# Peptides against a protein of PDB entry 2AZE: the designs that were tried, part 178

Target 1, 148 residues: chain A of PDB entry 2AZE
Amino acid sequence: AQECQNLEVERQRRLERIKQKQSQLQELILQQIAFKNLVQRNRHAEQQASRPPPPNSVIHLPFIIVNTSKKTVIDCSISNDKFEYLFNFDNTFEIHDDIEVLKRMGMACGLESGSCSAEDLKMARSLVPKALEPYVTEMAQGTVGGVF
Target 2, 101 residues: chain B of PDB entry 2AZE
Amino acid sequence: GRLEGLTQDLRQLQESEQQLDHLMNICTTQLRLLSEDTDSQRLAYVTCQDLRSIADPAEQMVMVIKAPPETQLQAVDSSENFQISLKSKQGPIDVFLCPEE

## One batch from the design tools (peptide; made by RFdiffusion4, then SolubleMPNN)

Design b1_p25_7_s1 (from b1_p25_7, 8 letters changed)
Fold by OpenDDE base, seed 5:
Structure b1_p25_7_s1 (fold): chain B 148 residues (1-148), chain C 101 residues (1-101), chain A 25 residues (1-25)
Amino acid sequence: as target 1 above (148 residues)
Amino acid sequence: as target 2 above (101 residues)
Amino acid sequence: SEKVLLDTTITNEFLFSNVPNLKTP
């Protein structure tokens, strides 16, 4: 019946939307964990050092990173107002946003890849509100969305 | 029947989506709180050592770009063209090189 | 040859006033 077909279409639409929201939520959780973990790490480090790091030795979020071989020749053009930059490379380059950097630093506790030790998972759970802990657990187990 | 089954599924999906929305709201709130906390902002940094762990300056040149919100980044990576274009709307862009030492 | 184009808009969830003073190009 046409009615059933319509409902099936709606069902699929909702499933896709839920899937998208799940992905968004996971990313948000990872960001939260990464940021809080970073802050925690730095706070502890500064306490141990009894001083903040030199200003020129740190990069505050947000940022992006571009890396390429030292052998790569880079031609850079900058507008007078510095609103526009153009970089030309003679070889391949990589771009990483700050979140990716934090993930690679382990700030997301390996949750991003489902590679959490028991200690990593404990840390991850400790960095989110209680309401999000079950979801963190599901992420670690790779069982997110199993009920859908 | 089929109709009832589908209707039930839709109800369940609605509940699931509402739960997701709730969790997302909690998460976004936490992120906003972080952005509003001065101490957290002060401590939200990576060191040169961190960057070296991602891309070793001994082998790689590491460039750091700090740009205003909504800055457009366009990258072309092909055999014929390797290019990054940055266009900001809200202010100047800062570019830094990660020191080797 | 095929060109790979990536379009990325830098989003800023956090607003920071402090900017490091690293070596500039």
Scores: peptide ipSAE 0.017, ipTM 0.852, DockQ to the pose 0.251
Fold by OpenDDE base, seed 1:
Structure b1_p25_7_s1 (fold): chain B 148 residues (1-148), chain C 101 residues (1-101), chain A 25 residues (1-25)
Amino acid sequence: as target 1 above (148 residues)
Amino acid sequence: as target 2 above (101 residues)
Amino acid sequence: SEKVLLDTTITNEFLFSNVPNLKTP
């Protein structure tokens, strides 16, 4: 019946929307864990050193990283007001945002790649509100995707 | 019947999506709180040592780009064209070169 | 090609200055 067909279309729409939201939530959780872990690390480091790092010796979020071989030739042009930059490379390069950098630093506890030890999972759980802990566990197990 | 089954499925999906929305709200709230916390913002930084752990300065050149919000980055990486274009609307862009050891 | 907007949920305006600054030609 036409009614059933309409409901099936709606069902598929909702399933796709849920899938998208699941992906978004996972990324948000990873960001939260990474940020909190970074802050915690730095706080501890400063406490141990009994001082903050020298000003201008660190880069605060947000930032973008570009890396390429040291053999790569780079030509750079900058506008007078420094509002515009143009880089020309003679070889391939990589671009990473700050979140990707934090992940590669291990700040997301390996949760992003499913390489989460028991200690990593404990840390990850400790950095999210209680309501998110079950989802973090599911992420670590790779069981996210079903209906809950 | 088929109609009843589909109706039940939609109810279950609705509940699942509501739960998902709730979790997302919690998560976004936490991120917002972090963005509003002065101490957290002060501590939200990486060092040159951190960057060296991502790309070895002995083998890789590392640039750090600091730009105002809404700055656009356009990148082309093909066999014949390797280019990055930056354009800001809200202020100057700062680009730094991470030194090698 | 890729087009990316520089945006993060947690932001600040601190600068890094202990490395060579490429904004000066």
Scores: peptide ipSAE 0.017, ipTM 0.857, DockQ to the pose 0.087
Fold by OpenDDE base, seed 4:
Structure b1_p25_7_s1 (fold): chain B 148 residues (1-148), chain C 101 residues (1-101), chain A 25 residues (1-25)
Amino acid sequence: as target 1 above (148 residues)
Amino acid sequence: as target 2 above (101 residues)
Amino acid sequence: SEKVLLDTTITNEFLFSNVPNLKTP
């Protein structure tokens, strides 16, 4: 009985750890897909244009974006060395990291929400190593939790 | 019995976790390769058009922040305070605005 | 669209180091 109890505790611990790792892995996969897809898109676009975009027209990763109403008043304090910034808004704002931006751009092929079309899934699979393809499929189907 | 069942479960979970670890290592490696590839780095960018698709610049002011690694961001969004604090450990922070069309 | 928060307090802390460094040289 005591041994069984000990094993139950261990089982629960492992289950929780696996759950955490699943979440981490899914995020890593999404990042990989998003980044590779972005690079692929831009490569293709530059090839079609036969030139890179002007330097001032693009923002390279990594970055974050902050958006707020154009009517929002923003007070910005900047240290002399620009190491420290303080923004005070008179209204609400939103923050998005670059990965989220890429997801909203569709760079993760809708995999993040399990809303992959057949074409999206095909693209997603093509952007990961073979070993990850089954997991990508499971993510698209929303069945990851049932596997582990 | 119960003991045998639990033991079997633990073995299965161990195998599952090992598989996860393996897959995570693969992912980490891929991301590292991306970061080390100059061409990929050059092509890892978004345009103003991309940002406009996220937030309409006609209605929203879109600010882009580029900060060095290890920069700390603290944000407060409440009815009383709307604040973003950035503290870089090394290197300056750059802020850009997405222009309107 | 802008998300309006009236009675909610949200505090978020982020570290840029958590994002893969894909900056160009």
Scores: peptide ipSAE 0.021, ipTM 0.859, DockQ to the pose 0.062
Fold by OpenDDE base, seed 2:
Structure b1_p25_7_s1 (fold): chain B 148 residues (1-148), chain C 101 residues (1-101), chain A 25 residues (1-25)
Amino acid sequence: as target 1 above (148 residues)
Amino acid sequence: as target 2 above (101 residues)
Amino acid sequence: SEKVLLDTTITNEFLFSNVPNLKTP
């Protein structure tokens, strides 16, 4: 009886660990797709323009975005060495990391919400190694974890 | 019996986790390759047009923060306190303001 | 887009591998 109880605890622990890894894997897949799609887009754009964009017109990854109303008053304190920043706002703000920005740009092909068209899914599959294609399909269908 | 059933479940879960680990390794490898490819890194950028599509600078002020690894970000959004604190350990932090036009 | 939740404190550590220099104000 005690042995069975111990194994049940272990079973639950493993299930939870698997669930966590599934979430991590999904995020990694989305990152891979988003990054490759972004690079592909920009490469194509530069080829069409026959030149790279002006240096000050682009922001390279990694980054984070902070946005707030233009009416928001912001007080910014910066250390002399620029190692520390303190922003005080008089109203609410939003923070987005670069991956979230890419997702909202559509770089993850709508896979993050399971809202992929057939063409979006085709693009997503083309941006991952063959071994990951079945998982991408499961993500698009909302059936991730069915095998476990 | 109960014991044999649990034992079998654990074996199956182990195999499932191994499959996940394999897929994880594939993903991390791909991301590493992207990070090591200089051309990919050169092309890994967003434009002002992209950022405007996320938050229109006509109505929203948009700041881009470039911070070194292991930078701490603390954010407070309450009725009495709206604050962002950044603390870097490995170098200076850069802040960029997106132009309206 | 989603805002930071009211009355919530969020602390994150960012582990960026590469940070190109940008124009500062």
Scores: peptide ipSAE 0.019, ipTM 0.857, DockQ to the pose 0.093

Design b1_p25_7_s2 (from b1_p25_7, 9 letters changed)
Fold by OpenDDE base, seed 3:
Structure b1_p25_7_s2 (fold): chain B 148 residues (1-148), chain C 101 residues (1-101), chain A 25 residues (1-25)
Amino acid sequence: as target 1 above (148 residues)
Amino acid sequence: as target 2 above (101 residues)
Amino acid sequence: SEKVLLDTTITNEFLASNVPNLKTP
């Protein structure tokens, strides 16, 4: 009885850990797809334009985005060396990291929501190593998690 | 019996976890390759058009923040306080504004 | 922080004038 109890505890521990790792893996896959897709898009665009974009027209990763209503008043305090910033808003704001921005741009091919067209899924699969393709397919189908 | 069943479950779960670990290693390897590739990093950028697709500058102010690694970010978004605090230890923080047009 | 801070009320217009702006491609 005690042995069974110990194993049951361990089983639950492992199940939870696996669940966490599944989430982490999915995020890593999305990041990989998004990055590769972004690079591919930009490479193609530069080839068509026969030159890189102007330096001040692009923002390189990494970055974060803060957006708020254009009517929002922002009080900003900045240290002399620009090491510290304090922004006070009079209304709500949103923060997005670069990965989220890429997702919203469609760089993850809609895989983040499991809403991939056939073309999107094809693209997503093409941007990952062969070993990850089955998992990408499962993500698109929403069937990830059946480990037991 | 119950003991045998649990033992089998644990073995199966161990195999599943090992598979996940392997896949994660593949992913992290790919990401490292991207980070180490100079051309990829040069091409890892977004444009104003991209940012406008996220939030329309006609309605939203869009601010881009580039901060050094390990920069501390604290945000409060409540009915009483709306605040973002940034503290860098490794260099200056840069802020950019996405123009409306 | 022990550093001197610059306190400024920033409107969108102010930000546009004083913060580096991205140029449209």
Scores: peptide ipSAE 0.020, ipTM 0.859, DockQ to the pose 0.036
Fold by OpenDDE base, seed 1:
Structure b1_p25_7_s2 (fold): chain B 148 residues (1-148), chain C 101 residues (1-101), chain A 25 residues (1-25)
Amino acid sequence: as target 1 above (148 residues)
Amino acid sequence: as target 2 above (101 residues)
Amino acid sequence: SEKVLLDTTITNEFLASNVPNLKTP
């Protein structure tokens, strides 16, 4: 019947939307864990040192990084007011945002790749509100979306 | 029947989506609170040691870009052209190099 | 004293003087 066909179309639309939201939620959770873990690490380090690091020894979020072989030749043009930069490379380069950097640093506890030890999972759970803990567990187990 | 089955499926999907929305609201609230906490923002930093763990300056040149919001970034990475263009409208762009040990 | 790790801002002068593979056109 036409009614059933309409409902099937709606079902597919909802499934696709849910899939998108699942991806978004997972990314948000990873960001939260990474940020809180970074802050916690730095707080602990500063407490042990009994002082903050010098201002020019650290880079605060947000930022991006560019890396390339140290043999790569780079031509750089900078405007006088530093509003404009142009870099020309003679070989390939990579660009990473700060979140990706934090993930690679292990700040997301390996949750992004499903490579969580029991201790990593414990840390990840401790960095989110109680309501998010079950979803963190599902992410670690690779069982997200099992309802569908 | 078929109609009842589809109706039940849609109800379950609605419940699942509502749960996702709820969790996303919680998560976005937490991220907002972090952004509003000055102490957390003060502690939200990385070091050169951290950057070396991503790309060792002994093998890679590591450049850090700090730019004002809404800065335009264009990147071309092809066999014939390798280029990054930055254009800010809200202030100067700061670029740092991570030195070798 | 803690080592300064990120104290080098890229400028045209810096690129020309301190980084062999970086230069201004």
Scores: peptide ipSAE 0.020, ipTM 0.858, DockQ to the pose 0.027
Fold by OpenDDE base, seed 2:
Parts: structure tokens; sequence; C-alpha cells
Structure b1_p25_7_s2 (fold): chain B 148 residues (1-148), chain C 101 residues (1-101), chain A 25 residues (1-25)
């Protein structure tokens, strides 16, 4: 009885670890898709325009964005070497990392919310190695979470 | 019996985790390859139009921050304090504005 | 190291003048 109890505890521990890794894998897949899709989009755009965009018109990854009402007053303190910044706002703000920005841009093909059209899913599958395609399909269907 | 069943379950879970680890390794390898590809990095950018799709500068100020790796970010957003603190150890921090027009 | 902080109130106008702008292509 005690041995069985110990094994059940271990079983639960492993199940939780697997669940965590599944979430991590999903995020990694989304990052890969979003990044490759972004690169593909920009490559196509530059080919169509026959030139790259002006240097001061784009921001390369990695980055973060901060947005707030344009009426928000921001006080900024900057060190002389620009190693330290302090921003004080008089109202609420939002922070987004670059991956979140890409997702909101649709670069992850709606896979992050399981809202893929047939074409979105096709795109998503095309942006990952063959071994990951089944997992992408499961993500789109919302069927991820089972034990292999 | 129950013991044999649990033992078998644990073995199956181990195999499942190994498969999961394999997939994760494939994925991380792909991400690494992307980071090492100069052309991909050159094309890994967003535009002002992209940022406007996230937050319209007509209503929102959009500030872009580029900081070196391992930069410390501290943010407080409460009724009593609205603050962002950035501390870099590897170089200067750059800030950009997405204009309304 | 010596740290000298520059205190400035940032407005959209200030940022436009003193921070690099993303230009529309």
Amino acid sequence: as target 1 above (148 residues)
Amino acid sequence: as target 2 above (101 residues)
Amino acid sequence: SEKVLLDTTITNEFLASNVPNLKTP
C-alpha cells in the first residue's frame, strides 16, 4: 500500500512536469512561427519594393514597447551613460515584449488562441520542421494536453 | 496488480517526457539557427505601421525600448505608483518613439 | 562608477525632438 502511494505521488509529479513542458513547447513553437513568418513577410515586402525600408523606419528584435495615453505625463531620468532609465507616469501604462507584439500582429497565425483558418494552419505548418507539424495541428484543434 | 500498473504508467510517462524533450530540442535548435542566420536577423523587424496596429498613436503614445541582454526591468503599475526602471549592465539603452503621423 | 541623472519631463513633443522617431516608409 505504501509503495503504491509513493508511486502515485511520483506519477502525479511527472504528469505535472510534462504539463509544464507542454506549455513551454507550445510557446517555443509560437515563437518560431511568429519569427519565421515575420522574416518571410519582410523579405517579400522588400522584394516587392526592390529596396529595404529606411533605417529609421524599423525596429529590429529584440525590443519591448511601452504604451500609455498620449495625455499621460512622463517624467524621465537618464544616467549620463544611458545605462539607467527611470520613467514616472501619472497614469497607467502597458508593457509588451516583442513576441507578444508579433502575436498581436497575427504573425503566429492565430495559433496562440486556437483561431486558425485553414490557410493560417497551412502557413503555421509550413514554418516548422516536419516533426513539429502534428503538434501544431493539435494546438490549432485545442487537443494538446494529453499524454503521449 | 496495482503495483504493476503504476510501474507501467511511470515507464510510459518517462517515454512521453523523452518524446517531449526531443520535440523541444528540435524547436530550440530551430530558434538557435534563426538567431545565427544573418539574413533572418536583418529581416527580423517591425515597422511603425505594425506598432500602430497594436496601439494607435492617435490615442496612445508608443515607446520602443531596445536594451542589452540581461537588462533589469522593474515596473510598478498601481493606484499609488506608475513607474518603470531600467538598469543595463552591458551597454546603453535606446529609446524610440512611434509618431502619430 | 559616477552616475549623473538627467531629469526631464517627457512629452510627445519632447520625444519627437530628442528621441529617434520611427518614420513611416
Scores: peptide ipSAE 0.022, ipTM 0.857, DockQ to the pose 0.034
Fold by OpenDDE base, seed 5:
Structure b1_p25_7_s2 (fold): chain B 148 residues (1-148), chain C 101 residues (1-101), chain A 25 residues (1-25)
Amino acid sequence: as target 1 above (148 residues)
Amino acid sequence: as target 2 above (101 residues)
Amino acid sequence: SEKVLLDTTITNEFLASNVPNLKTP
């Protein structure tokens, strides 16, 4: 009946919304893990060195990375106030946000790709509140959304 | 029947969504706490060594861009144009180079 | 009004003079 059709439409709408929220949650979890892991790593490193790294030897978040071949010619136009930049490359370039950098550094423990060792998973779980641990486990197993 | 089944499904989906919302709230709160924690922010950094793991400066030029919030970034990477445009409204944009070893 | 832009090719020389280099630890 028409009622059933309406409910089916609503069901699909809700499923799609849930899917979107799942994606958002996963990204948030990855960010949390990556940030906390980074902070933990650096804290430990500084403790071992008994001092913070020299200024200008590190880049604090947030940032973006642009990389290109050393052979690439880059023309740069900069406004006097440095509010505007224009980079022209003669070849392809790559842009990475800080989150992607952290992921590639392994700060998300491989959870982003579902490639977690037992140790990686343990680390990932330790970096989230208890309420999120089951979801982290599901992410590692690739079973997120299995209940739907 | 079919109607009852759909109704039950919707109820289950509602519960699942509520659970997701709860988890998202927890996660968002954690991220805000991180952003507000001075020590965490002080320690939220990467090194040149880290950046080299992403792109080796021996082979590639690696630039780090720190832009204020609300900065507009436009990138074109095509056969005809390779361009990055940055426009800030809240302050100057800083660019750094990761040096070779 | 239009902002004056400084046009240059990014080279090691330019970057050394105009763009801060990260220091290795």
Scores: peptide ipSAE 0.023, ipTM 0.867, DockQ to the pose 0.035

Design b1_p25_7_s3 (from b1_p25_7, 10 letters changed)
Fold by OpenDDE base, seed 1:
Structure b1_p25_7_s3 (fold): chain B 148 residues (1-148), chain C 101 residues (1-101), chain A 25 residues (1-25)
Amino acid sequence: as target 1 above (148 residues)
Amino acid sequence: as target 2 above (101 residues)
Amino acid sequence: SEKVLLDTTIKNEFLASNVPNLKTP
């Protein structure tokens, strides 16, 4: 009885750990797809234009964005060496990291929300190693964890 | 019996976790390779058009922050206080505005 | 000449006179 109880505790511990790893893997896959898709898009665009964009026309990763209403009043204080910034807003704002921006741009092919068309899924699969393709398919179907 | 069932479950969970670990290793390797590829990093950028697709500068102010690694960001968003604080220890912080036009 | 899209840094107009200056680290 005690042995069974110990194994039940271990079983629950492993289930929770697997759940965490599943979430981590999904995020890693989305990041990989988003990055590769972005690079591919830009490579194609530069090839079509036969030139890279001007250096001041693009923002390279990593970055974050802050957005707020255009009517929001922003007070900013900056140190002389630009090492410190303080922004005060009179209304709410949003902060997004670069990965979230890429997702919202559709760079993850809608895989993050389960909104993949057949073409989206094809693109997503093409941007990962073959070993990850089955998991991408499961993510698109919302059936991750079915093997457990 | 119950013991045999639990033992079998643990074996199956172990196999599943090993598979996950393997897939995660593959994925992290791919991300590392991307970070080490200079051409990929050169092409890892967004444009103002991209940012407008997230928040239209006609209605929203869009600010881009590029900061050195380990930069501290603190944000307060409450009814009484709306604040963002940035503190870098490794260099200057660059802040850009996405123009409306 | 191609339009520069992301060359606008935070302008001085964003600096509030009623906010204390941050100390230099």
Scores: peptide ipSAE 0.021, ipTM 0.858, DockQ to the pose 0.025
Fold by OpenDDE base, seed 2:
Structure b1_p25_7_s3 (fold): chain B 148 residues (1-148), chain C 101 residues (1-101), chain A 25 residues (1-25)
Amino acid sequence: as target 1 above (148 residues)
Amino acid sequence: as target 2 above (101 residues)
Amino acid sequence: SEKVLLDTTIKNEFLASNVPNLKTP
């Protein structure tokens, strides 16, 4: 019947929306863990050194990274007010946002790939509110989405 | 029947989505609190050592870009064109090169 | 806005004295 067809369309719409929100939540959790872990690492490092790092030796978030072979020729033009940049490369390059950099640094404890040791999972759980711990566990096990 | 089953499914999905929204709100709140904490922002940095762990400056040129919010980034990476364009509307863009050790 | 050619080295305090040069068109 038409009524059943309408409800099936609605069901599918809701399922897709839930899937999208699951992806968003996972990313938010990874961001939270990575950020808190970074802050914790740096706090500990500064305490051990008894001083902060030199001001010009660090880059604060947010940022992006561009990398390419040192052999790549890069042509760069810049506006006089530095509002506009244009880079031309003669070979391939990579772009990474700061979150991806943090993940590759291990700040997300391997949770992004479901490759957490017991210690990594313990750390990840300690960096989120209690209500998020079950979801962190599901992410580590690769079982997210089974309930929906 | 079919109608009863679909109706029940929709109710269950609604409850699941509400739970999901709740978790997202918790996470978003935590991120907001971190962004508002001055000490956390002071400590939210990476070093050259960190960048070298991602791409070795001995083999790779590593460029760091700090741009104001809503800066437009356009990238083309194809056999015929390799280009990055940055356009800011809110201030100057800063570019840094990670030095070799 | 007027564009100017960037010199061979991006001048920033984060840079060391010996850095890879950028090509100026």
Scores: peptide ipSAE 0.017, ipTM 0.859, DockQ to the pose 0.040; fails the geometry check
Fold by OpenDDE base, seed 4:
Structure b1_p25_7_s3 (fold): chain B 148 residues (1-148), chain C 101 residues (1-101), chain A 25 residues (1-25)
Amino acid sequence: as target 1 above (148 residues)
Amino acid sequence: as target 2 above (101 residues)
Amino acid sequence: SEKVLLDTTIKNEFLASNVPNLKTP
C-alpha cells in the first residue's frame, strides 16, 4: 500500500540519518577523550617535573603534521606575510591531523578501534560525562548501531 | 501487519535519533568548555617525543604546521607531483621541524 | 629532562594562489 511505501521511505531516511549521527558522535567522543586525556597527562607530567616544558619544546593544538623520508627533498616557498605556503617534495609524504596524532599516541585509549583494555575503557569512561558512558562502552564493544 | 510494524520501527528510530541528538549536544558542550578553559588549552600540547612515536625521526622527517582557522590545504601525492599548498585568510602559518634528537 | 628545540623552515617568495580542496582541522 502507498502508506506502507511512504513509511518505508521514511524509515530508510531515518536509518541513514542515524548512521551519520552515530559516526559524528563517535568522533566527538573520541576528540573529547583524547583532549582531556592529553591535558591530564601533561598536567601530571608538569607536576612531576615541577615545571612546564620549555616553550619551544612543545606544540599546542591545533596542528597538522607532515612526514616524509629524511631523504626526501623538500622545497618550501613562503609568502612574505606567511599566509601562503607551497611545499614541493620529490617523493611521497603523509599528512595527519592532530586528532589522529592523539589517537596514535593512545590518547583515545584505543577506543577508536575498539581495542580497549579494561584500564583503557575505565580511563575513557572517566573522561566523559555520565550520559556518554554507555555509548563509550558500546564503542569499545563494537556494538554501536547493532540494533538497526 | 506491515503498517503496524513500520510504525513501531519509526517510533523506535525517532527515540534513537533523539538520544543521539542529546548525546551530541552534551559532547559538543564539553568540547566547547575545553576550548574556553585557558588552563586546558595551555596543557593541550604534544612534544617531540610524542611525535617521534608517530614517525621515527631516524627515518622520517616530521614537520608540524600550525595554521589559523579556515586555512585551506591542497595536497597532491602522485607519481609526478608531490605537493602541499596552504593558504590562510586569518593570519600567518607556522611550520616547525622536530629534531632527530 | 632533555632540552628540545623546534626548528622553523623558511623560504620566502611570492606564491601564486592555488585552489584548495580541504580546510585544515
Scores: peptide ipSAE 0.020, ipTM 0.860, DockQ to the pose 0.033
Fold by OpenDDE base, seed 3:
Structure b1_p25_7_s3 (fold): chain B 148 residues (1-148), chain C 101 residues (1-101), chain A 25 residues (1-25)
Amino acid sequence: as target 1 above (148 residues)
Amino acid sequence: as target 2 above (101 residues)
Amino acid sequence: SEKVLLDTTIKNEFLASNVPNLKTP
């Protein structure tokens, strides 16, 4: 009947929405872990050094990274007010956001790729509220993705 | 029957989505708390050493771009065109280079 | 010591652009 057809369409819509939210949740968890881990690392480092790093030696979030071969020629044009930039490269480049940088630094404990050691997983769990710990465990095991 | 089955599925999916929403709210709350904590923001930084671990300055040039919120980025990376365009409406954009040493 | 430096490879030109843009990551 038409009613069943309508419900099937709605079912599929909800399934897709849930799938999207699962991905979003995983990213949010990774961000939380990465940020907290970064802060923790830096706090510890400053305590050990008994001073903060030189102001011009660090870059505060947020930021993006652009990297290219050292041989790449870059032509950069900027407006007088620095509101507009144009970069022209003679070769390929890569763009990374700060979260991706943190992930590559290991700040997400390898959870983003499901490559967590026991210690990494322990750290990851310690950096999230209790309600999120089961989900972190599932992420580490690669068992996330099903409808629960 | 089929109708009853579909109805039950939809109810279960609704419950699942609500659970996801709850977890997401927890996450967003935690992130907001981090953003509102002055000490956390002070400590939310990377070093040039960190950047070197991502891309070796001996082989790669690493630029850091700090732009105001809502800055627009356009990037083209093709065989004949390699370009990045940045447009800010809320303030100046800063570009930094990570030194090799 | 480590130091973050501004990019010196810059041309100071006003840009007039009308291309599609994405919000920064």
Scores: peptide ipSAE 0.020, ipTM 0.862, DockQ to the pose 0.036

